Peptides against a protein of PDB entry 3EFO. Designs and how they scored, part 4

Target 1, 262 residues: chain A of PDB entry 3EFO
Amino acid sequence: SQLADLYKSCETDALINFFAKSAFKAVLHQPLKVIREILVNQTAHMLACYRKNCASPSAASQLILPDSMKVLPVYMNCLLKNCVLLSRPEISTDERAYQRQLVMTMGVADSQLFFYPQLLPIHTLDVKSTMLPAAVRCSESRLSEEGIFLLANGLHMFLWLGVSSPPELIQGIFNVPSFAHINTDMTLLPEVGNPYSQQLRMIMGIIQQKRPYSMKLTIVKQREQPEMVFRQFLVEDKGLYGGSSYVDFLCCVHKEICQLLN

## One batch from the design tools (peptide; made by RFdiffusion4, then SolubleMPNN)

Design b2_p13_3_s1
Fold by OpenDDE base, seed 5:
Order: structure tokens, then sequence, then C-alpha cells
Structure b2_p13_3_s1 (fold): chain B 262 residues (1-262), chain A 13 residues (1-13)
């Protein structure tokens, strides 16, 4: 059908880029509440239409997503949780304006990474492999106190270290004997020169490649104050400023779809 | 029809 073909041609990254720019443009003329409602409604309507006209019969308890939109909800939630659309008093007007302008100039690939960061388990690195480690979901549940993770969203880069991160890796990355000795004020990794350090630097380089902005590196220790900033980029979790977790958003969308189809 | 992914919402609630 024509609708089926339409959904096949849809790409989540392009949709998110479109929705983001449309929403961020609308901010100048419409209330934020209205904009958020429109985004949610559009998401629900698209998915409801698919379920009704394109999907095979399924249980009402299931949320059906076409392959081309399988990650649309998570990205949409990230968009909705962006400071431009949340507009909490804790967020400065300048920050909202800044991010708005940034997104308005972003290409499809840039906006995708911006809204959903890449989170890499660095502690699992194979120094003999040329492959990047597989990214994990951006949630605290995927972190480990014994782990080291690199997060990048095209603008910022964070190196998160668990309180129980392996001393060997700490030594390899920072050339210090323990977690406590890591200086979080540094914005560059030391050139230790061992294979692990080199591999990490290579990965960071790859991530930086083809990005329009140079990403500032922030070293974050678990349970220290700066970790709060890092946690804001764990976009699948509940937002600090009232945004929903991914799970909560899915439930919301599902309920709305059911309402539309009933 | 198109290929799709099904998420069991009962498992999330």
Amino acid sequence: as target 1 above (262 residues)
Amino acid sequence: STSYVAIDMSALE
C-alpha cells in the first residue's frame, strides 16, 4: 500500500531532525506546551496509523513500531526532554537559545547524535581490535561501578569512571595509582603511551572525526558533584528537569495510540 | 506489509 511504502521510506534520523527543527522554530511563536503536545500527538498518530493499516494483528498490550521508526520514540523523548522544549526555570534563557540555534543548523547525523549520545564501555576495550566497542543504552542502569564509559553527543565528551574501576585501567589511562589520584580538572588525557591509552585516544579521535565541533573532554568520577552533569546525558533515564524516562514515554505513547484506535 | 518491532508493554509496567 501507499502507506506501507511511506513508512518504509521513513528514517528516524531524518524525522527527528525535522521534528526538532520544526519544534525549535515554533518556539518563537507558540507556547511550549502546545509544541510538546503536537510532537506527542504526531508520534502517536503516525504509529496508530501504522498499526491500523500496515501492521499484522497483535495484542493490545504490544506497541508496534515499523522498522524505520523502531527508535523514533526514544529520540522523540530526547527531543521533548531538551532544554529548549522543557524550559524549566533552572535552565537559563541563554542555554535554551544556544541549543536552539545549534540544532537549527545541524544535519541529520549531527542531530541524531546530539539527542541520543553514544555511550561506550571503555573498560571492555580490546587493545588488539580495531573495532569500536558496542555502544550501550544511555541509562544509569547500564553503568557499572567497576566500569569506565565514554559518552559523546557531538558537542561534549565525558569519560566516566566508576568508583571501583580497575586500577590497571586507571593506571593505563591516567598513569596514576588509584581512582582517588585522578585529576578531574584536566581536559586532555595524558599521553601515557601504553596500548590501552593509545586505543582510547584512537577511539576518541574516531568519535571526533567528521563532527563540526570539537568536543570538550570532561573527566567524571562516580559520586562526585560533576557526575550530575554527566547524568543529564543519560537520556533514557528520568530527566532532572521533569522529563520522562524512555519507559514512561513508551507507556504514554502506547496509551495514546490505544485511545486513537478505540 | 512493512516489517515491524513489537514491544510488550506489559513487561515494562
Scores: peptide ipSAE 0.364, ipTM 0.873, DockQ to the pose 0.920
Fold by OpenDDE base, seed 3:
Structure b2_p13_3_s1 (fold): chain B 262 residues (1-262), chain A 13 residues (1-13)
Amino acid sequence: as target 1 above (262 residues)
Amino acid sequence: STSYVAIDMSALE
């Protein structure tokens, strides 16, 4: 069908870019609540239409996503949780203005990374391999107290260290004997010169290469105050300022779809 | 019809 072909050709990254820019333009003349509702409604309507016209019959308890849009909900939730679309007073006007302007000029690839960061378990690095570690989902559930993770969203880069991260890795990266000795005020990794350090630096370089902005590195220790900032980039979790988790958002979308189809 | 992904929402709620 023509409709099926439309969904097949749909690219989520392009849609998110479009929705983001449209929403961020709309904030100038529409209430944030209305904008958020529109985004959710649009998501639900698109998916409801697909289920009705393109998908085979399925149980009402199932959320049906076309393959081309399987990640649309998670990105949409990230958009909805962006500070530009939140009305919380804890978020400064300057920050909202800044991010709004940034996104308005972002291409498809940039906005994709911006809304859903890349989170890499670098503690799993094989110094004998040149391959990048596979990214994990941006959720606290994917972190490990014994792990070290690199997060990047095109604007910021974080190196997160678990409280029980291996001393040998800490030594390899920072040339200090333990977690406690790591200086989180530093914005550059020392050039230790060992294979692990070099590999990490290479990874960081690769991440930086395709981005229009230079990402400042922030070292984050688990359970220290700056970790709170880092956790805001774990976009699948509940937001600090009232944003829904990915799971909650899925439930919300599913309910709305059911309402549309019933 | 196109291929799709089905998520069991009962498992998430």
Scores: peptide ipSAE 0.381, ipTM 0.880, DockQ to the pose 0.918
Fold by OpenDDE base, seed 1:
Structure b2_p13_3_s1 (fold): chain B 262 residues (1-262), chain A 13 residues (1-13)
Amino acid sequence: as target 1 above (262 residues)
Amino acid sequence: STSYVAIDMSALE
């Protein structure tokens, strides 16, 4: 996938790990507002430096991202939208402390997945292929009412089903005749035994491999109340607690870059 | 690096 290719060519995973740990350490001594400003400023400064010294001349209306930092803004936005850096009363102190501690001990690979989940279109599976489906961007715009998606962030795993998911796939995965018959209280998929079910289980196994924690599976039906929890992991969208969308963040960064260069 | 992605921000605003 295009996104996967970006990860392979990007140094952002190491940078975001560093920034995350630095920021999460700083929360003990500095106001959240200051920390957020520093992160945004650092992002803008790095990109401004590249534009000034390395990039070809371009229009002021263009945001220039080097290949090594193509996903820096999206990761930075994910970091900024993490509960540890959000000052919202709805977020418990315990949750902040827990996630802070988790990230402080995460390696580069773990933090990468944690901040930007994998979102896989399961409905496109080729049962004859051993290849994983190409991940899509973590946004509602990439979902389909006719689709089935698997999301994983290293701690949680979600199987999201569109309201118009194909009955044959539902039968293949759950051994039930329709969307309405799916039990969302299940934490394990039934062993149906057909090729599609086996392929899905294999994919889930691959995702679970080399992760320090066992990911609990949550079945999510579109338009049901629990979907709200799932949507919080669509990190490119606007956050529930005031976090910016990826597009909004890009605009913010671009504005700051322009200010630095002009 | 001379390789980069250019995003037209005017199209996003």
Scores: peptide ipSAE 0.334, ipTM 0.861, DockQ to the pose 0.631
Fold by OpenDDE base, seed 4:
Structure b2_p13_3_s1 (fold): chain B 262 residues (1-262), chain A 13 residues (1-13)
Amino acid sequence: as target 1 above (262 residues)
Amino acid sequence: STSYVAIDMSALE
């Protein structure tokens, strides 16, 4: 998958862990605005340095990313959009404090998952395969009204169902005849016992495996209120509280790189 | 040389 390729041989996970912890430490003694600016600046400087010294000449309109850092902008944007670095009244102090402490204790793998969730198209599951479905990019554009997706970030797990999810899958997972009959108040999937249900539970188990925290499951129906919470984890999209989309962030970084090189 | 990814930013604007 595209996402799988992006994460292959990437050192960004270590970098983002470092940046996250550094930034979250700095929150205690520096303004958030300054911290964000520093992060963007550091990102731009690193990439500018690469372009200047390591990359072949290219058009100014191109953003050049070394393979080891090809997903750095993605993660950096996720970091910048984290509630800890956002001074928004909508986010409680307790929540910021909680997430800050969590990240401060996270290893590289944990922080990677935390900042960029796994989004799995489980509607494509092959019940005869033990392999996890390939993760897709965390964006609304990757969702389908006909699809069912599992999202996990190490702390939360969401099962998102499109309004046009196949009834057979609905029945397979929930043992109900239609989307409308799904009870979103449940935090556990019913033990339906069919192969699809079993496979889904297995996948969920694998995702939960070796994670330090038990992820609570939230079932989300498309177009219902809880979907708003789910959408916050579509980190490549524009954030609810003013965070930039990935594309916007790329443009920002590119602009700064150009400024540094000119 | 080090391999890299080039993104055409004009396409994103």
Scores: peptide ipSAE 0.360, ipTM 0.869, DockQ to the pose 0.655

Design b2_p13_3_s3
Fold by OpenDDE base, seed 5:
Structure b2_p13_3_s3 (fold): chain B 262 residues (1-262), chain A 13 residues (1-13)
Amino acid sequence: as target 1 above (262 residues)
Amino acid sequence: SDSYVAIDMDALQ
C-alpha cells in the first residue's frame, strides 16, 4: 500500500529535525504545554496509523514500531526534554533562545546528534583497531564505575571516568597515577603519546569531523559535582528539570495509541 | 510483510 511505502521511506532523523524546527518555531506563538502535547499526539497518531493499517496483528500489550521509526520515540522524548520546550524557572530565557536558534539552523545529521548524544565506552578500546567502539545507550544504566566513556552531542564533549576506572587507562590518557590525580579543570587531554592516548585523540577527531562547532571537552569524574551536568545528557533517563525516561515515554505513547485505536 | 519492531510493554514495566 501507499501508506506502507511511506512508512518504509521515513527516516527518523529527518522527522526529528522537522518536528524540532516546527516545535521551536511554534514556541513563539503557542504555549509550551500545547506544543509538547502536539508532539506526543503526532507521535501517537503516526504509530497508531501504522498499527492499524500496516502492521501484522499483534498483542495489544505490544508497542509496534515500523523499522524506519524504531528510534523515533527515543528521539521524540529527547526533543520533548530539550530546554526550549521545558517551562522551568531553572532554565534561563537566554539559554532557551540560544538553543532554539542553534537547532533552527541545524541540518538533519546535526540535530540527530544534538538530541541524542553519542556515548562511547572508551575503556573497551582496542588500540590496534581503527574502528570506533560501538555506542551505548545514553543512560546511567550503561555506565560502570570501572568504565571510561566519551559523550558528544555536537556542541559538547564529555570524558566521564568511573571512580574505579582502570589506573592503567588513566595513566594512558592523563599520565597520572590514579583517578584522584586527574585535573578536571583541563579542557584538553595531555599528549601522552602512547597508543591508547593516540587512539582516543583519533576518536575525538573523528567525532569532531564535519561538525560545525568545535566541541568543548569537559572531563568529568564520577560522584563529583560536575557529573550532574553530564547526567543531563543521558537522555534516556529521567531529566532533572522534567521530562520522562525513555521507558516512561514509551508507556505514555503506548497508552495514547491504545486510546486512539479503541 | 512490513518489517517492524515489537516492544513488549508488559515486560518493560
Scores: peptide ipSAE 0.432, ipTM 0.903, DockQ to the pose 0.918
Fold by OpenDDE base, seed 3:
Parts: sequence; structure tokens; C-alpha cells
Structure b2_p13_3_s3 (fold): chain B 262 residues (1-262), chain A 13 residues (1-13)
Amino acid sequence: as target 1 above (262 residues)
Amino acid sequence: SDSYVAIDMDALQ
């Protein structure tokens, strides 16, 4: 059917870009609550329509997503949790204005990365391989106390270190003997020069080359206070300033879809 | 039929 073909052709990244810009434009004329409701409603209606007209019958307990939209919910949740759409006193007007303007000018690739960061387990690097490590889901559950992770969203870059991160990697990256010796005030990695350090720098370079803005590097130690800033970018988790976890959002969307179809 | 992803919501709760 024509409708089925439409869903097959959908590009989630383009949709998110559109929804983001539409919502951020609407902020100027509509209450935030209304905008959020519209976004959820649009998501639910779109998925309900698919379930009704395109998908094979499935159990009511299942959330059915077109393959082309398998990541739509997580991105939509990220959009809904963006500071521009949140009315929280902790978020300055300037910050909201800044992010609004940024997104309004972002291309599809930029907005995709902005809303859902790339989180790389760099502790798994093979110095003999030119392949980048596979990104993991942006959730605390995917972190490891023994791991070192690089997070980038096109504007910020974080190097997160687990409390039990390997001393040899710490030495390789920072040229210090232990986790405790890492200076988190640094914004640049030292030129250690070993293969691991060089590869990490290469990866960081590759990530940076794809972005229009220079990403400032923030070193984050697990269980230190600055980690809270980093955790805000674990977008599948519950947000610090509110907003649902990805799981909670799925439940919300599923409930609304069921209501539409009953 | 079109390929789709089915998420078991009961398993997530």
C-alpha cells in the first residue's frame, strides 16, 4: 500500500530534525506543555496508524515500530527532554535561547548527534585496528567501572573514567600512575605518544572533523561531582531536570497508542 | 508484510 511504502521510506533522523525545528519554532507562540503534548500525540498517532494499517496483528502488550522508525521513540524522548521544551527554573533563559538557535540551524546529521550522543567504549580499543569501537546506548547501565568512555554530541566531548579503569590505560592516556592522579581540570589530553594515546587522539579527531563546532573536552571521573553533568547526556536515563527514561517513554507511547486503537 | 520491531512492554516493566 501507499501508506506502507511511506513508512518504509521514513528516515528517523530527518523526522527528528523536523520535529525539533517545528517544536522549537512553536515555543515562541505556544505553551511548552502544549508543544510536548503535540509531539507525543504525533508520535502516538503515527505509530498507531502503522499498527492499524500496515503491521500484522500483534499482542496488545507489544509496541510495534516500523523498522525505519525503530529508534524514533528514543530520539523523540530526547527532544522532549531538551531544555528548550522544559519549563524549569534551573535552566536559564539564555541556555534555552542558545540551544534553540543551535538546533534551528542544524542539519539532519548534526541534530541526530545532538539529541542522541555517541558513546564509545574506548577502553576496548585495539591499537592494531583502524576500526572505531562500536557505540553503546547512552545509559548508565552501559557504563562499566572498569571502563573508559568517550561521549560526544557535536557540542561537547567527555572522557568518562570508571573508578576501576585500568591503570595501564590511565598511564597510556594521561601519563599518571593512577585514577586519583588524573587532573579533571584539563581540557586537552597530554601528548603521551604511545600507540593507545595516538589512537584515542585519532578517534577524537575523527569525531571532531565531522562537526562544525569545536567540542571542548571534559574529563570526568566516576563518582565525582562533575559526573552529574556527564550523566545528563545519558539520554536514555531519567533526566536530572525531569523527563522520562526511555523505558518510561515507551510505556507512555504504548499506552497512548492503545487508547487510540481501542 | 513490512518488517517491524516488536517490543514486549511487559518485559520492560
Scores: peptide ipSAE 0.443, ipTM 0.907, DockQ to the pose 0.914
Fold by OpenDDE base, seed 1:
Structure b2_p13_3_s3 (fold): chain B 262 residues (1-262), chain A 13 residues (1-13)
Amino acid sequence: as target 1 above (262 residues)
Amino acid sequence: SDSYVAIDMDALQ
């Protein structure tokens, strides 16, 4: 059907870019509550329409997403959780204005990465491979105390180290004997020169080359206070300032769809 | 029909 073809051709990253810019423009003349409601309603309506007209009959307890939009809910939740759309006094007007302007000028690829960061398990790096490690979901549940992860959102880059991260990798990256010796004030990795260090630098370079802004590197140790900043970029988790987890948002969307179809 | 992803909401809750 024509409608099925439309959903098949739908690009979530383009939609999110559009919705983000539309919402951030609307902030100037509409209440935040209304904007958030519109975004949720639009999401629910699109998915309800698909379920009604395109999808095979399924149990009411299931949320049905077209393959082309399988990540729409998670990106939409990230948009809803952005500081521009959150009405919290803890968020400064300047920060809100800054991020609003940033997104208004972002292309599709930039906004995609901005709303949903890339999280890479660096501890699994194969020094003989030229391929990037597969990204994991941006959630605390995907981290490991034994792991080292690189997170990038186009503006910031974080290197997160678990408390039990391998000493050999720490030595390879930082040229120090242990986790305790890592200096988190550094913004550049040392030139160690071993294959692992070179591979990590290559990965960081690849990530940076695709972005218009130079990303500042922040080294984060698990369980230290600065980790809280890093955790804010684990966008599938519950937000610090009242944003829903991905699971909670799915429940919300599912409920809305059911209301539309029943 | 088009390919789709089905999420069991009962299992998630």
Scores: peptide ipSAE 0.432, ipTM 0.904, DockQ to the pose 0.902
Fold by OpenDDE base, seed 4:
Structure b2_p13_3_s3 (fold): chain B 262 residues (1-262), chain A 13 residues (1-13)
Amino acid sequence: as target 1 above (262 residues)
Amino acid sequence: SDSYVAIDMDALQ
């Protein structure tokens, strides 16, 4: 059907870009609460329409997402949890203004990365491979105390180290014997020169490639204070300043869809 | 048929 074709042609990244810019423009004229409600409503309506007109009958307990929009909810939740749309005093006006302006100028690819960061398990690197490790979902549940993860959102880059990160990897990256010896004040990785270090640097370079902004590197140790900042980018988790987890948001959307269809 | 993802919301909770 024509409608089915429409959904097949939808690209979530483009939709999110559109919604983000629309919402961020609306911030100047409408209350944040209203904007958030509109976004949720639009999400629910799109998905309800699909379920009604395109999807096969399914149990009411199921949330049906067209393949092209399977990640729409997670991105939408990320958008809703962005500081621009959050009415929290902890977020400075300057920060909101800054991010608003940034997003307003972002292309589709940029906004996609911005709202949903890449989280890469660096501890799984194969020094013999030039392939990037597969990104994991941006949630604490995907982290490991034994792991090392690189997070990038186009503006910031974080290297997160678990408290039990392998000493050999630490040595490879930082040329220090242990986790405790890592200097988190560094914004650049040392030139260690071993294959692992070189691979990591290459990966970082690839991530930085074709991004309009140079991402500052922040080294984060698990359980240290700066980790709190890092955790803000674990967008599928409950927001630090409010906002739902991805799961909670799915429930919210599902309920609204059901209301629309019943 | 169109490809879609079905999430069991009961299982998520």
Scores: peptide ipSAE 0.428, ipTM 0.902, DockQ to the pose 0.901

Design b2_p13_3_s4
Fold by OpenDDE base, seed 4:
Structure b2_p13_3_s4 (fold): chain B 262 residues (1-262), chain A 13 residues (1-13)
Amino acid sequence: as target 1 above (262 residues)
Amino acid sequence: STSYVAIDMDELL
């Protein structure tokens, strides 16, 4: 799966960690605009170099990504969309400083998860299996009104519930009869005690395992106010504060590469 | 040969 590739791309993980720390260090001395431009240029240069020197001839309409960097653009876009690199008044200085400091201390695995969250379709859980469900791409297009999704980025954990989430799952997780009865002020799941609840708790535990920070759980109902916060972590979508979607970023990178080769 | 991924940008638009 594409997601499996994301998590297994160790070289890209190292690169994004490096770029993140470098960029976040540079924030102290350089304008954000310049930093963002440098990151985009570096991305384009690396890929242009590959295309020029390593790739077979291809159509100009194609973006060629080496296996080692096939997920570089998506991570780079996530980095570019991080609040530390965004000059928006809606983002508090404290939040920027906090995230900057966090990333500066993160290892490769931590930064990977931080920039590209895990999004798990919890509604697909098989209570007979102890395996984690396969993650889905962090995009609204992967959500379902009938679905329940767990998102984690190493710092935050969200349980997102579609408006049409199955009542049986709602009952299983929250011990309430319907979506409307879910209390979103809860930061902990109730100990319902059924197999589904236990499995979900186990999954949450696994996600939390070996993470340096305890992730606070936020329950999010679709179409309620807190969903806006949740959507910020759907990093492949267009950012709330003007960040590009992954597709748009790919187009941007492709254009830059073409300019370099041209 | 180094493996690569080719993305057709026309298909993404």
Scores: peptide ipSAE 0.233, ipTM 0.826, DockQ to the pose 0.642; fails the geometry check
Fold by OpenDDE base, seed 3:
Structure b2_p13_3_s4 (fold): chain B 262 residues (1-262), chain A 13 residues (1-13)
Amino acid sequence: as target 1 above (262 residues)
Amino acid sequence: STSYVAIDMDELL
């Protein structure tokens, strides 16, 4: 059917860009609560329509997503959790205005990365490979105390270090003997000159490539206070300033779809 | 028919 073809051709990254810009434009004319409700309703209606008209019969306990939109809910949740759509006193008006302006000018690729960061397990880096490590989901559950992770969202870059990060990697990256010796005030990695350091720098360069802004590097140690800032970019988790975890959002969307179909 | 992903909500709860 024509409808089925439409869902097959749907690109989630383009949709999230559209929804983001539409919502951020609407902020000037509508209450935030209304905007959030509209976004959730649009998501639910779109998926309900698919289930009704395109999907094979499935159990009511299942959330059915067309393959082309399998990541729509996670992006939508990220959008809903953005500071522009949150009325919290902890977030300054200037910050909301700034992010609104940024997103309004972002292309599809930029907004995709902005709303859902790239999180790379750097500790798994093969120095003999030119391929980037496979990204992991942006959740604390995907971090490991033994790991080192690089997170980038097009505006910021974080290097997260587990408390049990391998000393050899710490030495390779920072030229210090242990986790405790890492200076988190640095915004640039030292030029250690070994293959691992060089490859990490190369990866950072690739990530920076084609981005309109130079991403400042922040070094983050697990269990230190500044880690809280990093955790805000683990977008599948529950947000500090509100918003659902991805799982909770899925439940919300599923419930709304069921209500629409029953 | 369009291929889809089915998420079992009972497993997520």
Scores: peptide ipSAE 0.267, ipTM 0.843, DockQ to the pose 0.924
Fold by OpenDDE base, seed 1:
Parts: structure tokens; sequence; C-alpha cells
Structure b2_p13_3_s4 (fold): chain B 262 residues (1-262), chain A 13 residues (1-13)
């Protein structure tokens, strides 16, 4: 059907870019509550329409997403959780204005990465491979105390180290004997020169490639206070300032879809 | 007609 074809052609990254810019423009003349409601409503309506007109019959307990839009809810939740759309006094006006202007100028690829960071398990690196490790979902549940992860959102880059990170990798990356010796104040990795270090630097270079801003590197140790900043980029988790987890948002969307289809 | 993913909300909750 023509509707099915339309959904097949939908690209979530483009939609999110559009919705983000529309919402961030609207904040100048509409209440934040209304904007958030519109975004949720639009999400529910699109998915309800798909279910009604394109999807095969399914149980009412299932949330049905077209393959082309399978990540729409998670991106939409990320948008809703952005400081520009949150009514929290803890968020400064300057920060809101800054992020608003940033997004207003972002292309599709930039906004995609901005709203949903890339999180890479670099402890699994194959030094003989030129391929990037497969990204994991941005949730604390995907981290491990034994792991080392690189997170990038186009503006910031974080290297997160578990408390039980392999000493050999720590030595390979930082040229120090243990986790305790890692200096988190550094913004550049040392040029150790071993294959693992070179591979990591290559990956970081690929991530930085074609990005409009140079991403500052922040080294984060698990269980240290600065980790809280890093955790804010685990966008599928519950936000510090009241944003819902991805799961909670799915429940919300599902409920609204069901209401629309009654 | 269009490929889709189904999330079982009962299982998720």
Amino acid sequence: as target 1 above (262 residues)
Amino acid sequence: STSYVAIDMDELL
C-alpha cells in the first residue's frame, strides 16, 4: 500500500532532526508541557496509524514498530529528555540557549549522534581488525566492571573504565600499572605506541571524522564522582532531571496507541 | 506488508 511504502521510506534520524528543530523553535512561544505532549502525541499517532493500516494483526500487549522506525521511540525519548525541553530550575538559561542553538544548526547525522551517543566496548578490540566494535545500547546495564567503553555524542568523548578493567589494557592505553594510577585529569591519551593504543586512537579518529566540533576527551573511572556526568549520556536510563527511561517511555507510547485505536 | 518489530510489553514490564 501507499502507506506501507511511506513508512518504508521513513528515516528516523531525519524525523528526529525535524522534530527537534520544530520543538526547539516552539519553545519560544509555547509552554514546554504542550511541546512535550505534541511530541508524544505525534509519536503515538504515527505508530497507531501504522498498526491500523500496515501491520499484521498482533496481540494488544505488543508494541508494533515498523522496521524503519524501530528506534523512533528511543530517539524521541532522548529529545524529550533534552535540557531544552525540561522544566527544571537546575538547568541554566544559558545551557538551554546553547543547546537549542546547537541543535538548530545540526544536520541529520549530527543530531542523531547528539541525541543518541555511540557507546563502544573497546575492551573487545581486535588489534588486527580495521572494523569498529559493535556499539552497545546507551544504558548502564550494558557496562561491565571489567570493561572499557568509549562514548561519543559529537560534542564530548568519554573513556569509561570499570573498576576491574584489565591491567594489561590499562597499561596498553595509559602506560600505568593499574586502575588507581590512571590520571583522569588528562584530556589526551598518551602515545604508548603498542597495537592496542594505536587501534584505540584509530577508532577515536574515525569517530571524530567529519564531525563539526573537536570532541574533548574525558577519562572517567567507575564509582568516582565525575562518573555522574558520564551517566547522563546513558540516554536509555532514567534521567537525573526527571526524564523517563526508554522502557517507561515505551509504556507511555503503548498506552497512548491503545487509546487511539479503541 | 512492512517488516516490523514487536515488543511484548507484558514481558518487558
Scores: peptide ipSAE 0.230, ipTM 0.827, DockQ to the pose 0.907
Fold by OpenDDE base, seed 5:
Structure b2_p13_3_s4 (fold): chain B 262 residues (1-262), chain A 13 residues (1-13)
Amino acid sequence: as target 1 above (262 residues)
Amino acid sequence: STSYVAIDMDELL
């Protein structure tokens, strides 16, 4: 069907870019609450239409996503949780204005990375491999106290270290003997020169490649105060300033779809 | 038929 073909041709990254720019334009003349409601409604309507007209028979308890939109909900939730669309007093007008302007000029790839960061388990790096490690979902549940993770969203780069991260890797990256010796005030990694350090630098370089902005590096130790900032980029989790977890958002969307189809 | 992903909400919750 024509509808089926349409959904097959849809790409989540393009949709999110469109929705983001549309919403961020709308903030100039519409209440934030209304904008958020529209985004949720549009998401539900699109998916309801697919389920009704295109999807194979399935149980009502299932959320059915076309393959091209399999990650639409998570990205939409990220958009909804962006500071531009939040009316929390903790977020300054200047910050909203800044991020709004950034997104309004972003291409599809840039906005995709901006809303859903890349989170890499670099503690699993094979120094003999030229391949990037597979990204993990942006959730605390994917972190480990024994791990070291690199997070990037096109604007910021975080190197997160678990409290029990391997001393050998710490030495490899920072040339210090232990977690406690890491100086988190540094914005550049030392040039240690060992294979692991070199590979990490290469990975960081690859991530930085083709990005319009130079990403600021922040070193984050687990359980230290700056980790709170880092956790805000774990976008699948519940946000500090509001917004649902990914799971909660899925439930919300599913309920909305069911209501539309009743 | 369109390819799709099915998320079982009962299992997810």
Scores: peptide ipSAE 0.241, ipTM 0.829, DockQ to the pose 0.910

